# Peptides against a protein of PDB entry 4GMN: the designs that were tried, part 41

Target 1, 375 residues: chain A of PDB entry 4GMN
Amino acid sequence: RYANITLLALVTLASIGTDFQETLVKGNQGSRESPISAADEEWNGFDDADGDAMDVDQKSSSGEDQEEDYEEIDVKEDDEDDDDDSITSEMQADMERVVGADGTDDGDLEDLPTLRELIQTAVPQLIRLSNLPIDSDESLTIQSHALSALNNISWTISCLEFANGENANIHNAWYPTAKKIWRKTILPILEADSADLKLATQVTSLAWAVARVLHGETPTDGNPHRKFISLYHSSKQQAGGNSNSIEEPEDPFQGLGVKCIGVVGSLAHDPAPIEVNREVGVFLVTLLRQSNNVPPAEIVEALNQLFDIYGDEELACDKEVFWKDGFLKHLEEFLPKMRTLTKGIDKRTQPELRTRADEALLNLGRFVQYKKKHA

## One batch from the design tools (peptide; aimed at target 1 V11 N152)

Design b2_p18_2_s4 (made by RFdiffusion4, then SolubleMPNN; from b2_p18_2, 10 letters changed)
Fold by OpenDDE base, seed 3:
Structure b2_p18_2_s4 (fold): chain B 375 residues (1-375), chain A 18 residues (1-18)
Amino acid sequence: as target 1 above (375 residues)
Amino acid sequence: SEEEELRRLGREVLELLA
């Protein structure tokens, strides 16, 4: 009875977190592209250099006009207003306030009662449930659901803009809780050295969501970046042996490898210790060098993380790692490989992966040019 | 709604977990 109520609650909290995420995504889609693309920090360093468009004379091969009269199947977009009635009127009101809130600096979530309740009441309990002794399949199930709920809540919050003091109230409320999730949930599970790839994936997803807010302020105790790098390598070794590979998630960006890259990338941001930054930077650059054996989605994520980490020339990591360790050369040498990789992705079968790869290729070209000007 | 019931359940569970 208690287990069923707990599970129902955890499912409900996980749903709430998803519904909040979807509403944030929908609300942000009205103003900014997807929050995964909202890592488009406008690279203010790209002055509009008049890039002479090299006229590549594509020879007009005169393929014959077979007018295949594709009957316009008038796909009535049944606007099924799927009133996804999943979002509570109070949650919707909180979401509307979050999207509309000029960041009042008061860490008071007084105007955000549902979000406050999630952060202050739900999350501490989810942390507790995720730390239960694993002595039964029921305890494993509870842990998994607690991790799922923490993941969804943390992802939702990580989709909020916190730059320039935006949502400072939410940030200030979340920040200590995020550190608590890290120290009480993520680190203990990573230290347990579980061979459970599902659990590892859940924890890594949660770690990424948390690290997307904490960045380089994520607790460095126990060198978590090395644990995620080790997990990345271990996951690659396991996938090669068991033909019962957990079916690669239909979404290439939901893979454990991508999640590991996202975590370690986020951990390496300023003010991370320079040695942490170096170890992560070397890992990411090494993936690019080994790209022939790396999934395209992981390459895309590794590039994005490298841009975010080394975008600012004023940061200590630019001089002490990027330039000192010769990363520019590796990025330049990778540029033609990235063009080949991106062109190899079929737009019909993998449209999202192709789009993100095209963007990452564009950004790589720009980034290399930027760094060459600032050399 | 089923949602208000889920939220109520969420709150009740949060209260039970508290």
Scores: peptide ipSAE 0.022, ipTM 0.633, DockQ to the pose 0.118
OpenDDE base, seeds 1, 2, 4, 5: peptide ipSAE 0.020, 0.018, 0.018, 0.021; ipTM 0.639, 0.587, 0.614, 0.626; seeds 1, 5 fail the geometry check

Design b2_p18_3 (made by RFdiffusion4)
Pose (drawn by RFdiffusion4):
Structure b2_p18_3 (pose): chain A 285 residues (1-30, 108-237, 251-375), chain P 18 residues (1-18)
Amino acid sequence: RYANITLLALVTLASIGTDFQETLVKGNQGDLEDLPTLRELIQTAVPQLIRLSNLPIDSDESLTIQSHALSALNNISWTISCLEFANGENANIHNAWYPTAKKIWRKTILPILEADSADLKLATQVTSLAWAVARVLHGETPTDGNPHRKFISLYHSSKQDPFQGLGVKCIGVVGSLAHDPAPIEVNREVGVFLVTLLRQSNNVPPAEIVEALNQLFDIYGDEELACDKEVFWKDGFLKHLEEFLPKMRTLTKGIDKRTQPELRTRADEALLNLGRFVQYKKKHA
Amino acid sequence: MLHAHRTNRAALEEALES
């Protein structure tokens, strides 16, 4: 039963996690009662995956169960984070998911992050899931072991298809949990790291630049948020952004539109947004 | 969306290889 009974079930649940994304797209061209697949995924499939993700690991075989269990959690969490939850959008699905997303973080991402050592493959898997969960949680994400510090250290140390880089994952997840209403100091650290990335953009891969700019625009674009005054202005983030604008233009033109297109067009949007961003705040004390 | 899909596929490929 082993090869069939356990591994097959996980790989299939993960594929179900992947393919539900197509239901969302095709459904558009035409209490999760209307979405039983999603309902079953959250209420039934996910609790067992959190359990499996937790357990040793005493043996290599259970090292594979954990990995597969993390793959399924990843695919589901990712697909769900592909929904618009800003404003009142998709509120029914948000309430069904949010507590579970908190559990995945506390019971899965956090204990694994507690024991630093040793894997890169596994370190990559947890960051990908944590990024998916934090995209929904948005600073409501738990601040316990000061996880942003660990993901920050993971970025620099793992320094040794552009958007699949682990570094991009570290930027995204730390950037997502630093949105309001996060602890103002947690936001200060994450914001400082994201800006430092620009000041020292001399060697940062272009995709990591685009993600850092998107994360910053996503965080400090609202003057009513305490962190816009408490961090963005208090630490003068504006100067580095104004200084980075010329540096950003040359690196963008340094990207072969023909080899490869996506990063280029994506970076064009970031400089465009970067310019518009430097203006809006320039207008606000 | 697309990048999430690619990430999902890559995770699934890794699970199959394992």

Design b2_p18_3_s1 (made by RFdiffusion4, then SolubleMPNN; from b2_p18_3, 12 letters changed)
Fold by OpenDDE base, seed 3:
Structure b2_p18_3_s1 (fold): chain B 375 residues (1-375), chain A 18 residues (1-18)
Amino acid sequence: as target 1 above (375 residues)
Amino acid sequence: MELAKKENKESLQQSLEE
């Protein structure tokens, strides 16, 4: 009875975390063309205005127009007004305020009552529940649901813009809580060295969501980047041995490998210690060098993380790691491999993976050109 | 963003099937 009430409350908190994300996405789509997830932003480079248009003469090979008469299947849009009645009026009002908040209100979360209660009341309980002694299947179930709820809330908050002082009130409220999730939930689970890949995946997803907000300010206690790199390697060794038991996630971007890359990438951002940045940068570049044995989704994520970490030439990591360790050469040598990899992805069976690989290939070309101009 | 949506949907589905 108490377990079922706790589980229902955890499921409800997990749902609220999702519904918040959906509302933020819908609200942002109404104000800006779809905010490409920060991970999917086309890296346009710095606007160096010197447009020497290299005329790439694409010889149009005239392939014959076979007019396949696609019968217009009049798919009646059944406007199933799925009035997803899941969004509370209070939650909607909080999301409308978050989306509409001109970043000038250093206000307390007083105007965001639902988000305030999530951060100040719910998350501390979820942290407590995620740290219960695992002595029964019920305690394991409670931990899993508590991690799911923490994951959803953390991902939702990580989708807010915090650059330039936007959402500063939310950032200021979340930041100490995010550090608490890291120290009290993530690190203890990582240190337990559990062979449970489900738990490892859940904690790594949560770690990525938290690290997307904390970046290089994520607590460095116990060298967590090395733990996630080790987890990455361990996950690959297990997948090679027991081909029978882990259904590859239908989404190639949901894989533990991608999540590990996302975490360590986020941990390597400024103001991360140069040694941490170097170890992560070398790991990511090593994945590109070994790309023949790396899933395409992990290559895409590793590229995006490299662009984000080393995009700014004013950062100490550009000089002390990127240039000093010769990363440009490895990226340039990877361009033809990335073209081959991307072309090998079937657009019909894996459209999303193909799109994100095409974008990452484009960004890699631009990034290499940018870095060559600034050499 | 889709990362969180699928895990949430799977977690919710698992929670509805248990």
Scores: peptide ipSAE 0.017, ipTM 0.612, DockQ to the pose 0.614
OpenDDE base, seeds 1, 2, 4, 5: peptide ipSAE 0.017, 0.017, 0.016, 0.016; ipTM 0.608, 0.608, 0.582, 0.608

Design b2_p18_3_s2 (made by RFdiffusion4, then SolubleMPNN; from b2_p18_3, 11 letters changed)
Fold by OpenDDE base, seed 3:
Structure b2_p18_3_s2 (fold): chain B 375 residues (1-375), chain A 18 residues (1-18)
Amino acid sequence: as target 1 above (375 residues)
Amino acid sequence: MELAKKENEASLQQSLEE
């Protein structure tokens, strides 16, 4: 009875976290036509104002007009008015304030009551529930649901823009809580060195969401980047031995390998210690060098993380790691492999993976050209 | 963004099956 009420409350908190994310996406789409997944920002480089458009004469080979008579499937738009009654009027009002807030008010979350209660009341209880002694299947279930709720809330908050002082009030409220999730939930689970891949996947997803906000300010105690690199390697060894037990996630980007790359990439951002940045950068570049044995989704994520970490030439990691350790050469040598990899992805069976691989290939070309101009 | 949605849907589905 108390367990079922606790589980229902955890499921409800997880739902509120997702519904908050969906509302944020819908609200931000009303202001920008394309859903820029914060992970899918096309790396445009620096706007070099030098407009020498080299006219690349693409000789269009005239392929023949096969008029395939597309039968007009009259897809009746059943206007399923999905009355998504899940969004509370209070949560909607909080989201409208978050999307409309010119981030000038360093104010308390007084104007964001739902988000305030999530951060100040719910998250501390979720941290407590995720740290219960595991002595029963019931305690495992409670931990799993508490991690799910923490994950959804953390992902939702990680989708907010915090650059240039945007959402500073939310950032200031979340930052100490995110550090608390890291120290009280993530690190203890990682230190327990459990063979439970489900738990490892949940904690790694949560770690990525938290690290997307904290970046290089994520607590470095116990060298967490090395733990996630170790977890990455361990997950590959287990997948090779027991082909029978873990259904590969239907979505290639939901894999533990992708999540590990996302975490360690986020941990390596400025102001991370240069040695942490180096160890992560070497790991990511090593994945590209070994790409024949790495899933395409992990290559896409590893590229995106490399662009984000080393995109800014003013950062100490550009000189002390990127240039000093010769990363440009490895990226340039990877370009023809990435073209082959991307072309090998079937657009019909894996459309998302193909799109993100085409984008990562484009960005890799631009990034290599950019770095060659600034050499 | 789809990460959190799919994890929530899976968590909700699991909670409906238990």
Scores: peptide ipSAE 0.016, ipTM 0.596, DockQ to the pose 0.570
OpenDDE base, seeds 1, 2, 4, 5: peptide ipSAE 0.016, 0.016, 0.015, 0.008; ipTM 0.595, 0.594, 0.564, 0.463

Design b2_p18_3_s3 (made by RFdiffusion4, then SolubleMPNN; from b2_p18_3, 12 letters changed)
Fold by OpenDDE base, seed 3:
Structure b2_p18_3_s3 (fold): chain B 375 residues (1-375), chain A 18 residues (1-18)
Amino acid sequence: as target 1 above (375 residues)
Amino acid sequence: MELIRKENEKSLQESLEL
């Protein structure tokens, strides 16, 4: 009875976290529809006239095959608009405030009651539930659901812009809580060195969400970047040994490898210690060098992380790591491989992976050109 | 742990020597 109530509460908190993410994404997409003024720059077409009319021939083959009259089963999709009114009016009001507030207010989350209760009341309980002694399948289930709820809440908050002092009130409220999730949930689970890939995937997803806000200010206690690099390598060794179909996640970006790359990339941002940055940068560049044995989604993520880490030339990591350790050469040498990799992705079967690979290839070309101008 | 650490340290070292 209490377990079912706890599970229902955890599922509800996980749903709230997801619904909050979807509405933030929708709200932030609506604000970017500032009309890009169609600057009608008439790109006057190149007039190249040469008309060679090669006449390739007729061949006629007449195969007769049958008109199978498939009766059009008019499946009336009854649009049961299940108005999943899961979003409370209070959550929606908090969302509208988060998306609309150019809030320079160092204020308490007084104006964001749902988010306040999530951060101040729910998350501390979720941290407690994620740290229960695992002595039963019930305690394991509770841990998994608590991690899922923490993941969804943390991902949602990580989708907020915090640059330039945007959402500073939310950042200030979340930052100590994010550090607490890291120290009390993520690190203990990583240190337990469990062979449970499901648990490893959950904690790594949560770690990425948390590290997307904390960046290089993520607690460096016990060298967590090395633990995630080790987890990356361990996950590859297990996938090669057990033909137990862990169904590759339908989304190639939901893989444990991508999540590990996302975590370590986020940990390597300024103001990370230069040695942490170096170890992560070398790991990411090594994935590009070994790209023949690396899934395309992991290559895309590794490239994006390298662009984000080394995009700013004013950072100490540009001089002390990027230039000093010769990363430009490896990125240049990877350009032709990335073109081949991207062309090998079928747009019909993997449209998202192809789009993100085309973008990463474009950005790699731009990034290499940028770095060559600043050499 | 220890084998994976050594393999990661080796991979890191081989990557820094390149």
Scores: peptide ipSAE 0.019, ipTM 0.577, DockQ to the pose 0.019
OpenDDE base, seeds 1, 2, 4, 5: peptide ipSAE 0.007, 0.007, 0.007, 0.013; ipTM 0.530, 0.535, 0.537, 0.489

Design b2_p18_3_s4 (made by RFdiffusion4, then SolubleMPNN; from b2_p18_3, 10 letters changed)
Fold by OpenDDE base, seed 3:
Structure b2_p18_3_s4 (fold): chain B 375 residues (1-375), chain A 18 residues (1-18)
Amino acid sequence: as target 1 above (375 residues)
Amino acid sequence: MELIRKENKASLQESLES
């Protein structure tokens, strides 16, 4: 009974996190649709071209009668009105306020009661549940669901714009909680050195979501970037041996390797310690050098992280790492390989991966040209 | 530097465990 109520509450919190993201994405798309005037495209008429009547005749054959009296099972379509009332009116009102929020610096979520309760009441309980001693399959299940709920909430919050002081109230409320998730949930699981790749994937997904908000302000205690780099390498070694293929996620971007790259990339942003930045930068550039054995999705993510980390020439990491360690040469040498890799992705079978690879290739060309002008 | 990224907010939806 208590377990089932806890599981239901965790599933509900995970769903709330998903629904929150969907509506934030829809709300942010609606604000960018300036009404492009649907005016002038002249509907050029259907030309009636006469195409020829070919005749093919073929004949046969006869077979017989059987009147099987299929009783019309009147399947009442119970219109289960799936009242997809998953989004409460309070959640919707909070989301509309988040999309419209003119950056009030008040770290008080007074106007965002649902988000406030998620951050202040639910997340601290989820952190507690994710830290339970694993002594049973039930405690493992509770941990997994608590991690999923934390993941969904953290991803949703990470989709908000925080640049230029946007959503500062949400950022200020989330920031201490994100650090708490990192220190209390993520680090202890990473330190347990579990061979459980499912748990490693869940904690790495959560770590990426948290690190996308904290960036280089993510707690450096215990050198977490090295743990995720080690996890990346360990995951590649295990995939070769035991046929407990965790089914490669249908989405290439949901792989543990991509998630590890996303985490370490995010950790290396300013104001990260220059040596953390260097170790991550060298890791990412090394993936490009070894690209023949690296999945295309991981290459796309590694490029995106390199562009974000080293896109600003005013940052200390530009001079002390990018230029000093000769990264431009490696990026320039990778351009022809990236063109070959991108062309090798079938647009029909992997349209998203191809689109993201085409974008990353375009950006790589632009980035190399930019850096050559600022040399 | 202006990077052409479609905001991969859509691919972040798939990062949610449904």
Scores: peptide ipSAE 0.066, ipTM 0.759, DockQ to the pose 0.088
OpenDDE base, seeds 1, 2, 4, 5: peptide ipSAE 0.065, 0.066, 0.064, 0.062; ipTM 0.760, 0.754, 0.760, 0.754; seed 2 fails the geometry check

Design b2_p18_4 (made by RFdiffusion4)
Pose (drawn by RFdiffusion4):
Structure b2_p18_4 (pose): chain A 285 residues (1-30, 108-237, 251-375), chain P 18 residues (1-18)
Amino acid sequence: RYANITLLALVTLASIGTDFQETLVKGNQGDLEDLPTLRELIQTAVPQLIRLSNLPIDSDESLTIQSHALSALNNISWTISCLEFANGENANIHNAWYPTAKKIWRKTILPILEADSADLKLATQVTSLAWAVARVLHGETPTDGNPHRKFISLYHSSKQDPFQGLGVKCIGVVGSLAHDPAPIEVNREVGVFLVTLLRQSNNVPPAEIVEALNQLFDIYGDEELACDKEVFWKDGFLKHLEEFLPKMRTLTKGIDKRTQPELRTRADEALLNLGRFVQYKKKHA
Amino acid sequence: AREELEEELEEEEEELEA
């Protein structure tokens, strides 16, 4: 039963996690009662995966169960985070998911992050999930073990397809949990790290530059948020951004449209947004 | 992101077959 009974069930739940994404796309070309697959995934499939993710690990075989359990959590969390939840959008699905997303963070991502050692493969798996969960949580994400500091240290230390880099994952997840209404100091640290990435863009992979710019635009683009005054202005983030604008233009043109297109067109949008961003705030004390 | 997830699933299938 082993090879069939356990591993098969996880790989299939993870595939179900992946393919539900197609239901969302195809459904558009035409109390989660209307989405039983999603309902079952959250209420039934996910609680068992959190359990499996937690348990030792006493043996290598259970080392694989944990990995597969993390794969399924990852695919589901990612697909769900592919929904628009800004404003009142998709509110029914948001309420069904948000508490569970908190649980995945507290019961899964956090204990694993507690024992620093040792894996890269596993460190990559948890950051990918944490990035997916934080995309929905948006600074409502728990601030307990000061996780942003860990993911920040993970980025620099793991320094030793452009958008699949672990560094991109570290930028995204730390960036997502630093949105309002996060602790203003947590935001200050994450914002400082994201800006420092630009000041020292001399050696940062272009994809990590694009993600850092998108995370910053995503965080400090609202003057009503305490962190826009308390951090963006108090620490003069504006100067580094104005200084980075020329540096950003050359690196963008340094990307071969023909090999490969996506990063190039994505970086073009970031410089475009970077220019528009330097203007909007320039107009605000 | 999706391609990476699919590759992980393929690897897991190979491990399962093995």

Design b2_p18_4_s1 (made by RFdiffusion4, then SolubleMPNN; from b2_p18_4, 12 letters changed)
Fold by OpenDDE base, seed 5:
Structure b2_p18_4_s1 (fold): chain B 375 residues (1-375), chain A 18 residues (1-18)
Amino acid sequence: as target 1 above (375 residues)
Amino acid sequence: MLKELRKEIEEQLELIKK
C-alpha cells in the first residue's frame, strides 16, 4: 500500500519533469533548435573575419527522376482529442518565464514556484529514495522510478541556457543540488558494480543530464570517467555474447554507448583535471580510430564532444592534451572515414542520424582546418 | 492551476515522506 502510493508519487514527479522538458523543447523550436539539436549547432570556430569561401564545385550528376507513383493511403486521422491536460497552462507559463527571464533577479526562484519545489523539496526526497537498501523487487522499483524522476528534472534543467549569466537564478539553485545528485545517487550506484544494464542505463542517463550543467566542475572523486569508460567497454562485450540485447532503442542516440560518451565528454571540459581530460580525449580519439566497429551515433557524439572540449585554444587542455598527444593527426586521418560512414547512412530509414552525421562531418572539416591555422 | 499543481506536488511529497 505504501509502495503503491510512493510509486504513484514518483510517476507524477517524473511526468511533471517530462512536461517541463516538452514545454522547453516546444518553446525553443520558435527561437533555437531543440536541446537535442544543441549538438546540431554548427561549430563556427573562431570568427575568422577573412571569408575565403572555398568554392566546392558540386558536380551535379543528373540522376534520372524515376517518378514512382506512391498511392496516397488516406490514413483517416481519427482526431481523438485526448485533451492531454497534463501540461497545465501555468507550467507552460513558468517555462516561458524561464526561457524569457533576463537573469537579473537574485537566486530566489520566487517567480518559479514549481521549479523551486522540484529542486528544493522533491529532489532531496528522490535522492533519499534512490539510496534505499535494495532488499526487494519493490525497493528496486522505487529506485528505478526515483532515478527516472531525477533524470527528467535534471535533463529539463540541462536544456536551459546558462551562458553569459542567463538563468543564473536557476543555475545557482541547481548547482549544489546537481553535485548532491552526483555524490549521493550517481557515485554509490556506479560503485555498487551492478550487472543490471537497466540500472546502468538509468544512472548513465542521469549522469549525462547532471554533467551537461556541471561539466568539468563535476566532482572527480573516485575517477568517475573511468567507470563510464569501463561501462562503455562492458556494454560492448555483453552485446556480442548473450542475445538479451536490450533492444537497441529505436533512437540511435538513446543507446548506452552514446550516453557513456556524452557523460565522459561533459566531464572532460575545463576546469577538469588535465589527466581526466587526457584519458577522455584518448578514449574518444580511439573510438574514431576503431570507427569500423563503432555505431555511427557514437561516432557523431564522440566528434561533438571533441569539438566542445578542444574548440578553445586558450584552454590548458589545448596545449597540454590536444597538441601534445597529436589529436589533429587522428582527426585529419578520420575525415575520409567519416565521409564514407556518413554516405553509408540511408536518409530514408535514418534521417536524423544522417543529418547529425552530415553536420558532424562538416564540423570536422572546419575544426581540422581551424586547428591547422592555429598550429 | 499552479496552486493545484503545487498542492499536488505537496500531497505527493507528503506521501513520499511517510
Scores: peptide ipSAE 0.022, ipTM 0.652, DockQ to the pose 0.050
OpenDDE base, seeds 1, 2, 3, 4: peptide ipSAE 0.022, 0.022, 0.022, 0.020; ipTM 0.655, 0.655, 0.656, 0.620; seeds 1, 3 fail the geometry check

Design b2_p18_4_s2 (made by RFdiffusion4, then SolubleMPNN; from b2_p18_4, 14 letters changed)
Fold by OpenDDE base, seed 4:
Structure b2_p18_4_s2 (fold): chain B 375 residues (1-375), chain A 18 residues (1-18)
Amino acid sequence: as target 1 above (375 residues)
Amino acid sequence: MLQERRKQLQEALAEVQS
């Protein structure tokens, strides 16, 4: 009886989160003529005023397929337990005190009573329910519904613009709650290393929604980026073996691979540790190099994440990772492959995937040109 | 809509807390 009441409450909370998303998106669309798709952060390529449109004449040279034998680099996992306990619990508590001592006015949500109740009252209960001991199918169902409700709330908030101090009251109210979701819900489930791909997909979707707001300020405790990279690889190995129809999501961008890329990309933004940024950057560039075996939607997401991470030349990651590890060469070498990949997508059967691939190809050309001028 | 959803949220939260 209690389980059924709890399930009904969780379904109701998840529905309220979705209805609130539609209401917020429709409210903000009254000011922008462009539909905020989750991709419509126009990478405003640098305002280089010199519009010399070079007509690149497409001479199709049919180059022969040389099968380059990729030697399997046996990466010996040397388990050097480098105890880089560098962020002591005291430094985290001092950062929380320093961030709390600057008068970040607890985001006044008086005008947003439903959002206030979602953040302050519902989310703490959903975190609690997502952390219940799993001892029954009922407990698994409760966890799944709690994660669904957290996902819908977190995605709703991640669709708000926080750039330039917009929605700062919502950001300030959400930020400590987003960190609590990360530390109390996401990390414990990732550490449990469950073979449940459904649970992994739910947690990864929630992690992406949370990381889209926290970016490089997402807690790095226990190297969660490596867990999502491992989950990406594990998901590919399982798809190759068992023809158990994980119904490929009808939307290519709802795949577990895309979600893993979106999480790790978001985690690698400044002020993320340079080593976290490097490992993610190398992972993303490696996907481009291996693009023959990577779904087009994952390539589109990996490109967008690379543009967002390495778009600013003033960031430490530009010098210490992008230039130092030679990412420009890999992006330039990927341009012809991306053109072929994008042309291979049928506009009639996959119009959204084709549009997003055409945009990512355009942005890749601009990004490579930009980085060549600033080399 | 929002007022009815707020009521449903409060009812749902009360049911989860009981």
Scores: peptide ipSAE 0.015, ipTM 0.500, DockQ to the pose 0.059
OpenDDE base, seeds 1, 2, 3, 5: peptide ipSAE 0.010, 0.007, 0.008, 0.013; ipTM 0.422, 0.414, 0.451, 0.491; seed 2 fails the geometry check

